# Designs tried in a protein design run: peptides against a protein of PDB entry 2FGR. Part 255

Target 1, 331 residues: chain A of PDB entry 2FGR
Amino acid sequence: SSVTLFGIVDTNVAYVNKDAAGDSRYGLGTSGASTSRLGLRGTEDLGGGLKAGFWLEGEIFGDDGNASGFNFKRRSTVSLSGNFGEVRLGRDLVPTSQKLTSYDLFSATGIGPFMGFRNWAAGQGADDNGIRANNLISYYTPNFGGFNAGFGYAFDEKQTIGTADSVGRYIGGYVAYDNGPLSASLGLAQQKTAVGGLATDRDEITLGASYNFGVAKLSGLLQQTKFKRDIGGDIKTNSYMLGASAPVGGVGEVKLQYALYDQKAIDSKAHQITLGYVHNLSKRTALYGNLAFLKNKDASTLGLQAKGVYAGGVQAGESQTGVQVGIRHAF

## One batch from the design tools (peptide; made by RFdiffusion4, then SolubleMPNN)

Design b2_p26_4_s1 (from b2_p26_4, 13 letters changed)
Fold by OpenDDE base, seed 3:
Structure b2_p26_4_s1 (fold): chain B 331 residues (1-331), chain A 26 residues (1-26)
Amino acid sequence: as target 1 above (331 residues)
Amino acid sequence: SAAEVEARLRELGRELAAALGAPFHA
């Protein structure tokens, strides 16, 4: 058996030029290049090619020392693995987010990430962003000549909000082809939630692809989210992302990513462009900088996610500029 | 259904093509 303590402390100075009142916000933020975390993991060889595993991981907030507390809400799983793949029990990334966020060049964190995995409809469920689930059973296949898949089901445990039942139930999965420089994936998910105390299905379809040319990597995402409400029209968002990254001088990486969020229910678009740079001081320590610009049109109120400083919206039709400069240390 | 998924993927593909073909009006 083995037990590994691991983590990341990522802390930055962050600035956004506008909050909901039109004022600037600045200070010490967290998780600009990678989500800060503390974790324990281990494996036990059970013989015959079977292994048991555990994984416990929580988020760290280095700016305030976890003043709101610590938990294992990032992942709390026990698993069995072997030639058949891996079965996991417990809170984790849902299979769709685990695979499809891998195409985000900003690692689904900071001010630059693809923001398609979002609660677009004021859903009242705890995980209506489609990223994680409680009470989750997941299965991941091995890689078969490039082909791989993952599936998940989360129990609702008869959770109710207003008249909505089955809140928190998730069903979803992906199929993928990962071979050499090419990766491509299709993900489908449905989560039951509530909007305004009424039953709502959060449907998600995501297509991702990337190609590594050696000198540069291209990555893309296409996503549709629908909050299907029994009363009122569907709340639909089409999200698009295209990104490129390239190594710089053997010690750095530059990233450029564009995203478009077409919010159909309010007939409003938001455009995001982010430039990022990571400078590796060692295998474990990096300096980084992110510059993001978010242009809201019409009724769109999206804000950049400067965690620890400001992660709220802006006024309708307003643009927001964000900067993060920080240190990432892995242990 | 598989047909509904395919229809949605075709819609997304058309919308992407339209978005990429739209001149980046700065």
Scores: peptide ipSAE 0.009, ipTM 0.464, DockQ to the pose 0.010
Fold by OpenDDE base, seed 2:
Structure b2_p26_4_s1 (fold): chain B 331 residues (1-331), chain A 26 residues (1-26)
Amino acid sequence: as target 1 above (331 residues)
Amino acid sequence: SAAEVEARLRELGRELAAALGAPFHA
């Protein structure tokens, strides 16, 4: 068997002009271009085209040295892979998020990412953002002429919150076409959770596509998230994203991404625009800068995710500007 | 319309969820 130690340390100086009180926040933040992580992974060839694998990965918080501790909550899987694809057992990205976040030009990280994968309803489940799940079984197909798919099921293990008795159950999957410059995917998921102690289904549908023109890449997402509640009505959000990236001078990348979050339950929209630049000092080390603008309308209170500095909301209808400048190092 | 696309996607979603759920509801 082989074991590989790997990681990323990404630390930044971040600023947001408004918090929930209307005050500015600034300081040292983490994970502005890529989520900081430490991991162990390995594979064993079992012969006949079958391989065993493991993956253990936890988040690193470089600003405080993991003051809240270290765990493998990013991924903790054992797998079998071969010509049939890959089966994974353990906590991981759910198949829908794993595939559909790949269209986010900001890699689901920092102040610029698509924020559609969110707990829109104050769900009481641990992973009500639809990103990861405990007790997950996942299957990923090989790529067959561009076509590929992934499926997952997470056991609820009779987790009860209030009257909800299936909290944490996930079922979902995607189908995709990945061929040359084109990628397109459709993802569907349902997660059982609780809101106000009542059983709630988090339904998610996401369409993603990207095309690489060589000189630039375009990427888009269309998502609906719906927390179906028996009492109080559904909490529905329609999220849209369009982004472009382009190489600059062979060592840089510029990114521009727009997102719209139409929060139907509060009849309120939020608009996010992010400009990012990455400068590769090497294959492993980069400098980066992100500039994000988030405009909330009406009752919308969304905040930019300046992890380690401020990731909370703002006052209703307020706009927030965020900046991150940082170093990413991969090892 | 965007609403029709949403409706079709939801229908596809329910069908896929049903197809994915079918092995576990047996």
Scores: peptide ipSAE 0.000, ipTM 0.347, DockQ to the pose 0.014
Fold by OpenDDE base, seed 1:
Structure b2_p26_4_s1 (fold): chain B 331 residues (1-331), chain A 26 residues (1-26)
Amino acid sequence: as target 1 above (331 residues)
Amino acid sequence: SAAEVEARLRELGRELAAALGAPFHA
């Protein structure tokens, strides 16, 4: 058996020019280039090509030393793997998010990521962003000539909120083609939740693709999220992302990503543009900078996610600029 | 076929790379 301790400490100085009151916020933030984490993982060879595995991972908040505690909410799985693929039991990324966030050039963290995986409707479920689930069983196929898939089901365990009785139930999966420079994926998911104490289905469809040209990588996402409420109209968001990255001088990477969030329920759009740079001081240590601009139109109130500094919304129709400069260290 | 789609995507990718690389090779 092998057991590996691993982690990332990513801490930054962050600034946003507007909060909900229109005031600037600045300070020490976390997870600007990668989510800070501490984890344990291991595998046991059971013979015959069968392996057991475990993975325990929690988020680290370097700004406050995890003042609110430490947990394994990022991942807490036991698995069996072999020629058949991998089965996982426990809290994890749902298969859809695990695959489709891989097209986000900002690694689903900091002020630059694709924000489509979001609770768009004030859903009352803990994981209404569509990223993770409790009580999850997942299966991932091997790669067959580029083709691969993942499926997941999370039990609701009769969790109730108001009149909703299946909160936290997830069903979803993806199909993908990953071959050389090309990656393409389609994900579908449904999660049961509540909005205003009423049963609501969070339906998600996501298409992702990327191509690595060697000199640059292009990546894109198309997503539709619908919160289908038992009473009231659907809360629908169409999210689009296009990004490019390129290596710089063998030690750096520049990233540019644009996203559009078309929030149909409020007939309002938000535009996000992020420029990022990573400078590798070593294989494990990097300096980075992110510059993000978020333009809300009409009733849109989206805010950049400067974790540890300010992650709230802004006033309707307001624009927000964010900066992060930090250190990422992996161990 | 999936192979033809892949080939076309690779071709489009090469064309895009050429188009994006052309300004940096000047």
Scores: peptide ipSAE 0.007, ipTM 0.343, DockQ to the pose 0.011
Fold by OpenDDE base, seed 5:
Structure b2_p26_4_s1 (fold): chain B 331 residues (1-331), chain A 26 residues (1-26)
Amino acid sequence: as target 1 above (331 residues)
Amino acid sequence: SAAEVEARLRELGRELAAALGAPFHA
C-alpha cells in the first residue's frame, strides 16, 4: 500500500468594486487559480489488476487558517479500480460536474470560472449547485477508443426539508469522447431538493467540448439548469461559455473566457468575461492574475466569486469588476 | 423512478435543443 500527502496552497490579494451595498471589497483571498486543499490518498494492489483506493481531501483557507474548521468535504472516497474502470463510495464530485467542469478553463475556481453549476433557485439542499453529493456511489468506465462514461447515484437517506422528501438524492451521468485534441461530453443529472420548503427537482443538462490546436485550446459549455417546482413555476437558467487558452513563452498560460447566464425566471441576463494569466516559477509554484468583469442586466444580481474577500451578489442590474493576484503552491 | 428521471431528462434535452436553436436575442 502507499499513502501520499498532497495539497495546494493558493492565496491571493483580491478586489471587487461592488458588493451588495455597492461598496468595494478587498483583502486576502483564497483559491484564485486552484482550490487550496490538503489531502491524503493511497492505493493497494489487490492482485489481478484490482486496486483498492482511498481519497480524503478538504479545502484549506490560508487567509484565516481554517477558522471554521477542516473537513473532507471535497472528497472522502473508498474505491475499487481495475480493467472495468473505477467504483467510488463516498462524498465526491458528482460524475456530471467532474466531467463537465473540465471544460472550464478556470477550473471552476476564482473569479473567472463558469458559474453554471449553481444553486439558481435558493434551493435548500446542501449541494444544490450540482457539484458534489453526499452518500454517493459513482462508476467511471475506462476509455474505449475515446468513448468513456460516468454514472452516479446519491442516497437521500430520507432527508426532509419542509414538506420535501428525498432531499439530496442524485442520479446522473455523462457520456464522453476523449481522443487526442478533441473532448466532447453530454451530462445529465437530477437532484431532489427543496425550495421554500417544497419539493423541487433540479434537472441539469450540460454539453461540453474542447479542442487543443497546440498553439491554443478552445473550450465551450452549454447548460440548462431547471428547478422544477410544483408551485411558483420552474426556475430555468441557460448558461453558455466559450473560452480560449494559449501557452506563453513556455512558462506562462493566458486564458480568456466569456460566459452568458440567461436567467429565465427573472428574464435577466448576466455576462461574464475573464482574462487570466498564470506564470509558472516552477512545476509546483506559480504566480497568477485574474481580471473579471460581470455585467448584470435587469433583475440579475450575480457576483464574482472572490473567495475569502467577497462572494455575494450585487444590486440588480449592477456590474462588478474583480481582480485577483496570487501565489499557487502545490506539494 | 429511474424511468421518470430518464423521461424528465429527455424533456430537458428537448428544451435545451429548442433553446439553442432559438436565436440569442441580443
Scores: peptide ipSAE 0.026, ipTM 0.637, DockQ to the pose 0.011; fails the geometry check

Design b2_p26_4_s2 (from b2_p26_4, 12 letters changed)
Fold by OpenDDE base, seed 4:
Structure b2_p26_4_s2 (fold): chain B 331 residues (1-331), chain A 26 residues (1-26)
Amino acid sequence: as target 1 above (331 residues)
Amino acid sequence: SAEEVRRELEALGRALAEALGAPFLA
């Protein structure tokens, strides 16, 4: 068997021009280019092409030294893998988020990521953003001529909130084609939660695609999230993303990404544009900068996610500008 | 000043939004 210690420490200076009161926020933040993490993983060859594995990963907060504690909420899995693919048991990214967030050029972190994987409806479940689940069983196929898939089911374990009795149940999966420069995926998921103490289904459909032209990469996402409520009607958001990245001078990468969040329940849109640059000082160390602009229309109150500085909303219809400049170190 | 930085960043954000045609998708 093997055991590998790994991690990322990503810390930045961040600024946003508006908080919920209209005031600027600035300070030291975390996870601007990659989520800071500490992990342990290992594998055991069981013979006959079968392997056992484990993965334990938690988030690191370099600004405060994990003052709120450390846990393995990022991933805590045991697995079996072989010619049949991989089966995982434990908390992890759900299959839909694992695959479909791969099209986000900002790695689902910092002020630039696609924010479609969100709790759009004040859901009361712990993972109502559709990113991870407790009590998860996942299966991932091998890649067969480009075709691959993943499926997952999470047990609710009779978790109750108000009158909802199946909170945290997840079922979902994706189909994908990954061959050479092309990647394309379709994901479907349903998660049971509660809104206002009432049972609610969070339905999600996501289409993603990317193409690597060598000199640049294009990536896109189309997503619909619907919180189906028995009372008050559905809360639907259509999210769209288009991004491009290009290598710079063999040591850098520039990224530009646009996202639109059409929040149907409040008939309000938000527009996000982010410019990012990563400069690799080595294989393990990089400097980075992100510049994001978020325009809320009408009743929209979305905020950029400057983790460690300010990740809350803004006043309705307000625009927010954010900057992150930081260091990422991997080990 | 912090206010000057804010204005410059907002202007840059607007310019990027215009360049990408984002305001027209509103």
Scores: peptide ipSAE 0.008, ipTM 0.419, DockQ to the pose 0.012
Fold by OpenDDE base, seed 3:
Structure b2_p26_4_s2 (fold): chain B 331 residues (1-331), chain A 26 residues (1-26)
Amino acid sequence: as target 1 above (331 residues)
Amino acid sequence: SAEEVRRELEALGRALAEALGAPFLA
């Protein structure tokens, strides 16, 4: 048996030029390059190729020392694994987000990530961004000549909001091909939630692909999210991402990513462009900088996610510029 | 129930087939 303590402390100075009032915000933020975390994990060999595992992981907020407390909401799983793959029980990334966020060159973190995995409809469920679920059972296959898959189901446990009676139920999965420089995957998910106290289905379809040319990597995402409401029609968002990364002098990485969020329910688009650089001081410590520009059109109010400083929206049709400069340390 | 899970998986499979323009994969 083994037990490993691990973590990341990522803290930055962040600036955004506009908040909801049109004022600038700046200060010390967290999780600009990687989500700050503290975790425990381990495995036990049960013989015959079977292993038991556990994983407990919580978010760290270095700017305030976790003033709101600490929990294992990032992951709290027990697992069995072997030649058949891995079965997990407990709160985790849902299979769709676990696979499809891997194409985000900003690691689903900071001001630069793909923001398609979002609560687009004021859903009242706790995980209406489609990233994680409570009460989750998940299964991941081995890699078979490049082909792999993951599936998940989360129990609603009869959670109700208003007239909705299955809030928190998730079903979803992905199929993928990962071989050499190529990765491609398709994810499908449905989550039960509520909007305005009424039952709503959050449907998500995501396509992702990347190719590593050695000197550079290209990555892309295509996503459709629909909040299907019985009254008021669907709230649909089409999200697109294209990114490139390249190693710099063996000590760093530069990243450029563009995303488009076509918010159909409000007939409004948002454009995001992010430039990032990571400078490795060691295998464990890096300096980084992110520069992001978000242009909202028409009724769009999206904001950059400068965690610990400002993660709210802006006024309709306003543009926002964000900067993060920080230190990431892994242990 | 197992039947509900099956129905939901079948619905997702159909949605995928439609999205890919391959209804025969549903």
Scores: peptide ipSAE 0.006, ipTM 0.396, DockQ to the pose 0.013
Fold by OpenDDE base, seed 1:
Structure b2_p26_4_s2 (fold): chain B 331 residues (1-331), chain A 26 residues (1-26)
Amino acid sequence: as target 1 above (331 residues)
Amino acid sequence: SAEEVRRELEALGRALAEALGAPFLA
């Protein structure tokens, strides 16, 4: 049996030039390059190629010392694994997000990530961003000559919001091909939620691909989210991402990522472009900087996610510039 | 060489991902 304590402390100085009032915000933020976390994990060999596992992981907020508390909401799983793959029980990344966020060169955190995995419709479910689920059962296949898949189901446990039932039910999965420099995946998910107290289905389809050319990596995402309300029109967003990363001098990495969010319900687009640099001081410690531009058009109010400083929206049609400079330490 | 730099970065990325228990991010 093995038990490992692990974590990341990622803290930055962040600045955004506009908040909802048009004022600048600045201060100490968290999770600019990687989500800060504390975790415990372990495995037990049960013999015959069967292993038991556990994983407990919570987010760390270094700016306030977790003033709102600590929990294992990032992951709290028990698992069995073997030649058949892995079965997980407990709160986790849903299979679709686990796989498809891997194409985000900004690791789904800070001011530069792909923001497609979002609650686009003021959904009232706790996980309407499509990232995680409570009461989740997941299965991940082995890799068969590059081909792999993951599937998940989350129980709603008869949770209701307003007239909506089955809130929190998730069903989804992905198929993928991961071989050498190539990765490609297709994910499909549906989550039951509520909007305005009315039953709503959050449907998501995501295509991701990346290729490592050696000198650089190219990555892309195509996503559609659709909140299908029981009463009212659908809230659809098409999200697109293209990114590139390259090593710099053996100790650094530069990243450039563009995303487009076509918010159909408000007929409005947002454009995000982020330049990032990571400088590795060691295998465990890095300095980083991110520069992001977010241009909202028309009725779009998206804001950059400078966690710990400002993660709210801006005025409709306003642009926002964000900067993060920080330290990431892994242990 | 560019290839050596790539290999070093990939190795670092893998090591970090393994250490963090997130090999899918490497």
Scores: peptide ipSAE 0.000, ipTM 0.259, DockQ to the pose 0.029
Fold by OpenDDE base, seed 2:
Structure b2_p26_4_s2 (fold): chain B 331 residues (1-331), chain A 26 residues (1-26)
Amino acid sequence: as target 1 above (331 residues)
Amino acid sequence: SAEEVRRELEALGRALAEALGAPFLA
């Protein structure tokens, strides 16, 4: 088998003008353009078109040197692949997030990403943001003339929280068309969790599309997340995203992304707009800057995710401005 | 309407989730 060591170290200076107390926060943060990571991966050709694979990946926190420890919670999979596609066993991105976050021009990281993949309801499950799952089996088809799909199931292993007895169970998948400049996908997922110690279903539907015009790329997401509670009513959020990116001078990329989060349970909206720029110093090293503005209305308390500096909420109805300037290095 | 499309997609989503879960759900 071959083994490859790989990673990204992405560290930034970040500022947000408001925290939960209305005070500014600033410092050294992580993962502004890409999630910092360390990984090992490899493949073995088993013959006949069959390959075995492994992937172990953990997050790196460059600001504190992983003071809370290192783990492989980003991905820890063994796989078989071939003409039939790929089967993965182990913790990973769930198929829905793996595909649908690809339309986020900020790569689901930093202060600019689409924040729809979120725990909207104080779910008590470990992965109630719908991004990853433990005990996951995933299958990904090949691309057949543009058409592709992915499916996943995560075992709950009888994990209980309060009276909920199937916490962590995930079922989901996507269908997609990826051909040339066009990508479009539909994702559906259900995750079992608990809210207030009571069984709750996290249902998610996401539509994504992008088109690369060469001179610019447009991307969009439409998502509904619903935490279905037996008591207290459903917690529903409709999230919308529209983004554009364009190459600049052959070495840079500018990104602009808008998102709207319509939080139905609190009848409150949040608006996010982010401007980003990446300057490639090389194939592996980039400088970047992000400027994000988040406007909460009414009871909305969303905060920008300046990881390593401040990722909490703000006071209801408050606006937050965030800045990140950093270095990304891949190895 | 957009709302009708949403409702249909939600229904489809539930059906697919149930179908995908059926082999693993007793």
Scores: peptide ipSAE 0.008, ipTM 0.373, DockQ to the pose 0.014; fails the geometry check

